# Peptides against a protein of PDB entry 9IZ0, part 325

Target 1, 345 residues: chain A of PDB entry 9IZ0
Amino acid sequence: ITCLGSNGHTYKQLVKGGNDDLRQDAVMEQVFEQVNGFLRSYRKTSQRNLSMRTYKVIPLALKTGVIEWVQDTIPLGEYLDSAHKVYHPKEWSLSTCRKLIAEKQMEDLETRLKVYDLVCRHYRPVFRHFFLESYADPVQWFTTQTNYARSTAVASVLGHVLGLGDRHGQNILIDKTSGEVIHIDLGIAFEQGKKLPVPECVPFRLTRDVVDGMGITGVEGVFRRCMEFTLETLRREEDSLLSVLEVLRYDPLFSWLISPLRRMKKQKMQLENFNQPESGNITTDASRDPKIQRNNVSGESEAERAILKVRQKLSSTLSVEASVGELIRIAQDPSYLALMFCGWS

## One batch from the design tools (peptide; made by RFdiffusion4, then SolubleMPNN)

Design b2_p29_6_s1 (from b2_p29_6, 14 letters changed)
Fold by OpenDDE base, seed 2:
Structure b2_p29_6_s1 (fold): chain B 345 residues (1-345), chain A 29 residues (1-29)
Amino acid sequence: as target 1 above (345 residues)
Amino acid sequence: EEEEKKEKILKLLEEAAKALGISVEELLE
């Protein structure tokens, strides 16, 4: 739909209906706005304009809402599939890579590592070309690549701390104007991604293509430094962040657990993505949510466990540099990436 | 602001649903 804003400008709005609980997204966007306040208040993050890119979500009903249309964006996965066909037309298709990983999903780690390595050799990174082709001016190229590395660093720290799951290439948008990343579909948080049919084993998405977009310095340049400054800010504002999360403990509309329906939907989408090459709009029928009696006692205990895990991730037991170093190591470790649905790109 | 936007969007959806001869629920399915 097109809405007339109070400023006299027309805005395109995406109305989403169906099985996606936009209330989870709206709550996570509110948490990101609070974190953006902390990033603006701290000198090391403010001087670099570090922020999590947000978008407006207006939940209308349990399964219905309006999302602000993020103009001039492309899904990371859509760009990477298209670019890989252009730059590496003799390499394997994304569908071939997905099939080979899927066929070995139930095998041991050694077998899965061999298949992951094989896929990696036949599907090389291309995301550097997004910046090189989109920006003819060298200053614009460098600025947008820097903005990408900065925004990815913020999103990586926040994604780890808040335990964001389901960070596949369709849930990460690239702003074509700024080079910044925009994370969407935020309804899998507080490590509930570990409960998916393919468990989330990495703290955030730091695949070979995500690194390739950072340019020649990879993770050792702007990205690492911006992760360190972001984590330092979040450790400083730990009590403020925990206070924001404690408010969510008392929100009866917020779910600290992945819904069985969302788990089943993601299972179906994972299975269907093995068989179909094209992203057809699979309108999955609105199966009536059985009235899951939210046993209040179970919700409070899961909220407390989630908040405790956030506190543990903000612990100052290790230096910021050591903590960021370990997160980067784990996020790039083939032994974890080989276990993921799409860890090669 | 967010509540006013919500009310305005609901009103636009009601007008659209009415123009199509369907419910707001059916417009969003």
Scores: peptide ipSAE 0.005, ipTM 0.292, DockQ to the pose 0.017
Fold by OpenDDE base, seed 1:
Structure b2_p29_6_s1 (fold): chain B 345 residues (1-345), chain A 29 residues (1-29)
Amino acid sequence: as target 1 above (345 residues)
Amino acid sequence: EEEEKKEKILKLLEEAAKALGISVEELLE
């Protein structure tokens, strides 16, 4: 839908209907706005203009609402697929890579690592070219690459702390004007990504292309430092962040658990994206969806566990540097990336 | 090819640093 704003500007709006819980997206965007308040209040993060990019989500009804269309953006995965065809036309297609990883999904870690390494050798990073080819002058190039590294650092810390899942290349937009990342489809949070058919094993997306976009320093420059400053800010504001999450504990509309229907939808989308032939034995084991009476007690216990897990991730037991170092190590570990749906790009 | 890209990136960093009136080291901070 295209709407005329009260300011005389025309805005595109995406109306989402169906199974997407826009209330969860709206709540996560509100959490990001509060975190952006903390980042603006702390000198080390404020001086670097560190923020999580947000978008307006207006829930209209159960599973329906209006999302602000983020103009001048491109999905990371769309850019990478197009750029890879241009810069590496002799390498494997994305569909070939996906197929090989999917065919080995049930194999041991050693076999999956060998296939992941093989895919990596035949699908090289290209995301540096987004910055090198999109900006006319060195200052704009450097500024946008820096903004990318900064925004990715903030999103990585927040994504880890809040346990954001489903961080694939279609759920990460790049702002072509600023170079900043915009995370969309926030309906998998508080480590519910570990309950997907392909469990998420990394704290955030830090694939070879995500790193390639950071330029010559990779993770050891602006990215690492901005992760450290962001984590330092969140540790300082722990009680404030936990208080925001406690308000959500009492929101009867917020879901701390991934719905079975959303898991099935994501499973189907993953299978369709793998071009796996429908193994026609979908035994409709209509196993009686046990009326999981959402005993209100079970929802409160899951909220409490989620908040406890956030507190544990903000623990000062390790230094900020040690904590960030371990997160970066895990996020880049081939032993985890080889287990992912798309860990190579 | 990778070395040529590295040289191009270093040159762009030097040009950016020069345009901002700072060192390449300060640019990378």
Scores: peptide ipSAE 0.123, ipTM 0.795, DockQ to the pose 0.013
Fold by OpenDDE base, seed 5:
Structure b2_p29_6_s1 (fold): chain B 345 residues (1-345), chain A 29 residues (1-29)
Amino acid sequence: as target 1 above (345 residues)
Amino acid sequence: EEEEKKEKILKLLEEAAKALGISVEELLE
């Protein structure tokens, strides 16, 4: 929908309907706004303008709402698919890479590592070209690349702490003006990504293309330091952040669990991205009700467990540097990336 | 080709550093 604002500007708005609970997205955006308050309050983060980029989510009903259209953005995955065809026209298609990874999804780690390495050799990073193409002025180029590294660092720490899932290239937008990342579709949080058909094994998305966008320093320099400053800020504001999350514990309409419907929708989308349209009338009798084993996990509520995990991630048992170092290591580890749906880009 | 790209990036960093009145090292900090 395109709306004319009271200021005379036209705003595109995405009306999202169906099985997506936009209430969770709206709540996560409110958490990000609070975190942005903390980041503005501390000198080390404020001096760098560190923030999680937010967008407005207006839930209209349990499964329907309006999302603010972020102007001048592109999905990371859309850019990467287009750029890879331009810069590496002799390499494999994204579809070929997806197919090869999927064919080995049920195999052992050693086999999955071999196919992941093979895919990586035939699908090289290209995201550095976003900055090199979009900004002719060296200062603008460097500034936007720096903003990208900074915003990715904030999103990585916050995404880890809140256990944000489903961080695929279509759920990460790039602001073409600032170079900043904008995370969308926040309906998988508090480690519910581990309950997806392909479990998420990384703390945040730090794939080869995400790193390639950081320029010659990669994860070192701006990205690492901004992760450290962000984590330092979140550790200092632990009680404030937990208090924001505790408000959600008592919201009977907040879903701490991925809905079975959303899980099935994500499963279908994952499967449909593998099914080329072979015209075969597979009348698959979908009558197998997957017995949702309600594992009545006797114990703490899902909210209590989620909050406890946030607290554990904010623990000062390790230094900020050691914690960030381990997160960066795990997020880039081929042993985890080979298990992902799209860990190569 | 990768070396030429590195050299181009280094040149862009030098141009950016010069335009900001800082060193390339300070630019990367």
Scores: peptide ipSAE 0.126, ipTM 0.792, DockQ to the pose 0.013; fails the geometry check
Fold by OpenDDE base, seed 4:
Structure b2_p29_6_s1 (fold): chain B 345 residues (1-345), chain A 29 residues (1-29)
Amino acid sequence: as target 1 above (345 residues)
Amino acid sequence: EEEEKKEKILKLLEEAAKALGISVEELLE
């Protein structure tokens, strides 16, 4: 929808109608704005203009809202699929890679690692080309690549600390003007991604294509340093961040748990993305799976556990450098990436 | 192919560093 603003400017807006509770997105965007306040107040982060790129979410009803359409963006996954066909036309299709990973989903780690390695050999990184093609001026090229590495670092730390899930290539937008990443569909937070049909095993998305976009230094340049400065800021502001999350504990509109409906929707999207035939016997009888022990853990006890887990991630037991080093290692570990829905790109 | 890509990236870094009036080393810091 295009809306005319009170200022006479036209704004493109995406109206999401459907089953997604945009209230979770709106709450997470409010948390990001508070964190952006901390990043602006701290010298090491403010000097680098470090921020989580936000978007306006206006929840209109339980399942409907207006999302500010982020203009001049492309989904990372859309760019990568198109660029891979151009730069590597003799390699496997994304659908072939997805199929091979899905066929081995129930196999042991050794078998899954072999298939992941095979897929990686037949689907090479291409994301460097986004910067090389889009920016003819060397200064613009370097600036946008730097902005990408910086924004990815902030999003990676925040994504880990807040336990953001569902970080697939369609939920990560690239701003074509700045090179910044914009994370969308924020409704899977506080490690609820581990409760997906394909559990999330990495702290944030740091796949080969995500790294390829960082340029010649990869993770060891601007990215690592900006992760360190971001984590240092969040550790300094731990009490402030926890206080923001405690306000959400009392928000009756915020769900600390993934809804069964959202889980089913993500399961369906995963099956569609794997081109798995709808096994017609997915009885929608969400009533009868007896092994979902609804631990009737009060929503309060789930919030308390989530806040405790955030505090644990902000622990100063390890140095900032050691903590970031371990996060980068885990996020790139083939033993975790081979278990993911799309860990190869 | 990978070596030619590295050479192209190195040239772009040299051009960017030159345009900013800094070294390639300072550009990567």
Scores: peptide ipSAE 0.034, ipTM 0.692, DockQ to the pose 0.013

Design b2_p29_6_s2 (from b2_p29_6, 15 letters changed)
Fold by OpenDDE base, seed 4:
Structure b2_p29_6_s2 (fold): chain B 345 residues (1-345), chain A 29 residues (1-29)
Amino acid sequence: as target 1 above (345 residues)
Amino acid sequence: KKKEEEEKILKLLEEAAKALGISVEELLE
């Protein structure tokens, strides 16, 4: 929708209708604005203009709202699919890769590692070409690639700390002007991604294409340093961040749990993305899946558990460097990536 | 192909470093 603003300017807006609770997106964007305050106040992060890129979410109803359309963006997955066809036209299609991974989803880790490695050999990284194609000036090329690495570092730390899930290539936008990443669809937080039909096993998305966009230094350059500075800032502001999350404990509109409806929607999207036939026994009756033990854990007890888990992730037991090093290692580990919905790109 | 791409990236880094008045090493720091 195009809306005329009170200033006479036209703004493109996306109206999301359907099953997505935009209230969770709005709450997470408010948390990101508070974190951006901490990043601006701290010298090491402010000098690098480190921020989580935000977008305006106006929730209109339980499942409907207006999202400010992020102009001049492309979904990472859309770019990667198009670029892979151009640069590697003899390699496997994304659909072929998805099918092979899905066919082995119930197999042992050894079998899943073998198929993941096979897929990786037939689907090579291309994301470096986003920067090489879009920016003819060498300084602009380097600046935008640096902005990408910086923004990805901030999003990776925040994504880990807040337990952001569902970080697939359609939920990560690239700003074509700045090279910054914009995370959308924030309704899977506080490790609820582990409750998806394909559980999330990595702290954040650090696939081969995500790394390929960082340039020649990969994860060991700007990315690692910016993760360290971001985590150092969040550890200093632990009490402030926890106080922001405690306000959400009392927000009746915020859900600390993934809804059965959202889980079913994500299950359907996963099946569609794998070209798996709808097994006709997906009883649309979300009330009847007996394996959803509704732990009748009060919403308060789930909030307390989530806040405790955030505190644990901010622990100073390990150095910032050691903590970041371990996060980067886990996020790139084939033993985790082979278990993911799309760990190869 | 891969070597030609690596050489192209090195040239872009050299041009960027030169335009900023710094070394390639300082550009990557």
Scores: peptide ipSAE 0.397, ipTM 0.913, DockQ to the pose 0.013
Fold by OpenDDE base, seed 2:
Structure b2_p29_6_s2 (fold): chain B 345 residues (1-345), chain A 29 residues (1-29)
Amino acid sequence: as target 1 above (345 residues)
Amino acid sequence: KKKEEEEKILKLLEEAAKALGISVEELLE
């Protein structure tokens, strides 16, 4: 839809309808705006313009809303699939890699590590080429790569602290102008990703291609430092952040649990990504809401557990450097990445 | 290929550092 703004400018708006709970996205975007306030107030984060990139979500109903069109973006996964075909045309296709990982999904860790290593050897990182080929000016190249590393660091800390799940390459957009990352589809939060058919085992997405985009220093340059400054800011603002989350405890429209419908949708998408895209218009008439007995796990007890888990992640028991070091280690650990749906790219 | 890419990246870092009036080391800090 094209909307005329109050300023006389026309804006392209994406109307999403269907099974995506835009209310969850709108609430998480509000949390990110509050966190962006904390990042602007703290010298170490403000001097680097550290922020979580946000987008406006206007929920119109439980499953419908208007999303502000994020102009000049591309999904990370779309870029990577295209770039692998260009730079490594003799390597395995993404579909071949997915199939091999899937065929071993029920096997032991040793077998899953072997197939993950095999896939990694036949699907090499390419995300550096996004920066090298999109920006002709050396200063623009370096600036956009730096902005990518900075924005990825902020998103990684926030993604860990808030327990964001489902961080696949289609839910991470790259801004082609700034190099910044934009996270979308935020309805899997507070570690509910661990309840997916393939559990989320990493604190955030730090795959080989995500690291390749950081340039020659990889995780040890701008990325690590910006994670440290972001975590230091969030630890200082712990009470402020917890107060924002306590407001959500009383929002009757916010779900602290993954909906069974969303779980089933993700299960189907994981299964359908194993089959070739048959162009069948499966209009799944999603009208039969089964009366899933709300087992009396009070939404209050799940909210309290989620808030307690956020507080635990903000604990000062370890230094900022030690905490960030451990998060980076776990996020890159093959023993976790081999368990993921797409941990190689 | 890999060596040529590394040389391209080093040259781009040198050009960026020069344009900003800093060293490559300071650029990477």
Scores: peptide ipSAE 0.416, ipTM 0.918, DockQ to the pose 0.013
Fold by OpenDDE base, seed 3:
Structure b2_p29_6_s2 (fold): chain B 345 residues (1-345), chain A 29 residues (1-29)
Amino acid sequence: as target 1 above (345 residues)
Amino acid sequence: KKKEEEEKILKLLEEAAKALGISVEELLE
């Protein structure tokens, strides 16, 4: 739908209906707008225009709403699959890589690391080519690559602090105009992804292709510095951020628990990514799993745990540099990446 | 291929730095 705003501007809107609860996404976008306020108020982040890219979500009913259409974007995973076929036509297909990882999912870490290394040797990173092919002017090329590294740094810190976990390549959009990343489908926050059948084990996505887009300096340039300045800002504004999250604790529209429908959808997506046959019994027994029944902890106790975990992540016990260094190390650790459904790209 | 790509990237950095009136070192800061 195209709407004319009261300001005379036209906005393209996507109306979502059905089983997608947009309330969680709308709440997370409001948290990001507050964080963007903190980033604008602090000199080190403001002078670099650091922000989490947001999009408007208006929930209309329990499972329906209007989403702002993010124009001039592409999903990271869609670009990477197409670019890999162009730049590395003799390497393995994404389906071959997924199959080999899935065939070894029940094996020991040593075996999984060997298969991950094998996949990495047959599926090389290509994301540098997004910037090199899209921008002919050297200043535009450098500016957009810098904007990518900056926006990825902000999203990585927020992803860790708010427990967004591993974002798959279809939930990360690239803005073709600015090079910035846009995170979508924010309905899994506050480490809820760790309760999935394939748990999110990285603090944020920092795969080989995510790093390849940062240019010649990789993670040690603009990315690291912008993570440090972002984390320094969030530590300074800890009380302000916690106050925003305490308001959400009492918001009847926010669920601190994964909805059964979102859980089933994410479980199905994880099984499809591993080419596992739908064992028809998992859809019926997922409501009866006694581990799921024990995790019917009151929404209040999950909210309290989530806020406590945010406070712990903002702790000044380690320096900003040491904290960021450890996060970058963990996010790139092959022992975690080998456990993911797509840790190689 | 890899070396030629690295040389192309270095040249793009030099051209960008020159257009901004700064060094490549200052561009990467």
Scores: peptide ipSAE 0.418, ipTM 0.918, DockQ to the pose 0.013
Fold by OpenDDE base, seed 5:
Structure b2_p29_6_s2 (fold): chain B 345 residues (1-345), chain A 29 residues (1-29)
Amino acid sequence: as target 1 above (345 residues)
Amino acid sequence: KKKEEEEKILKLLEEAAKALGISVEELLE
């Protein structure tokens, strides 16, 4: 929908409906706004203008609302798909890569690593070209690439701490003006991504294309330092952050769990991205109600467990540098990326 | 191609550093 604002500006608005819980998105955006307060108050983060880019979410009902459209953005996955066709026209298509990974999804780690390596050799990073194409001025090029690395660092730390899932290339927007990342579709948080049909096993998205956008330093430089400063800020503000999350504990309408419907929708979307339309009438009798064993895990509420897990991620047991180093290592580890739905780009 | 791209990126860094009045090393800090 395009709305004319009271200021005379036309705003595109995305009306999202169906099984997408925009209430969770709105709550997560409020958490990001509070975190942005902490980042502005701390010298090391404020000097670098570190922030999680936010967007306005207006919930209209439990599962419907209006998202303020972020102008001048592109989904990372849309750019990457187009850029790979331009820069590597002889490499495999994204569809081919997806198919090969899916065909081995139930195989052992060694087999999955071999297929992941094969896919990586036939689908090379291109995201550096976003900056090289979009900015002719060297200072603008460097500034926007730096803003990308900074915003990705903030989003990576915060995404890990809050256990943000479903961080695929369509849920990560790039601001074409600033180079900053904007995370959307926040309905999978507090490690609920581990309950997806393909479990998420990385702390955040740090795939080869995500790294390629950081320029010649890759993860070593602006990205690492900005992760460290962000984590240092979040550790300092632990009690404040936990207090923000405790408000959600008492919201009876906040979903700490992925809904079975959302899980099934994500499962279908994952499966449909594998089914090319072969015209075969596969009447798959979908009558197998997966008995969702409600494991009544006796003990803490799902909210308490989520908050406890946030506290554990903010633990000062390891230095900031050691914690960030381990997060970067895990996020880039082929043994984890080979298990992902799209770990190669 | 890859070397030419690396040389192009290095040149862009040098031009950016020069425009900001800093070294390439300081630019990357």
Scores: peptide ipSAE 0.431, ipTM 0.922, DockQ to the pose 0.013

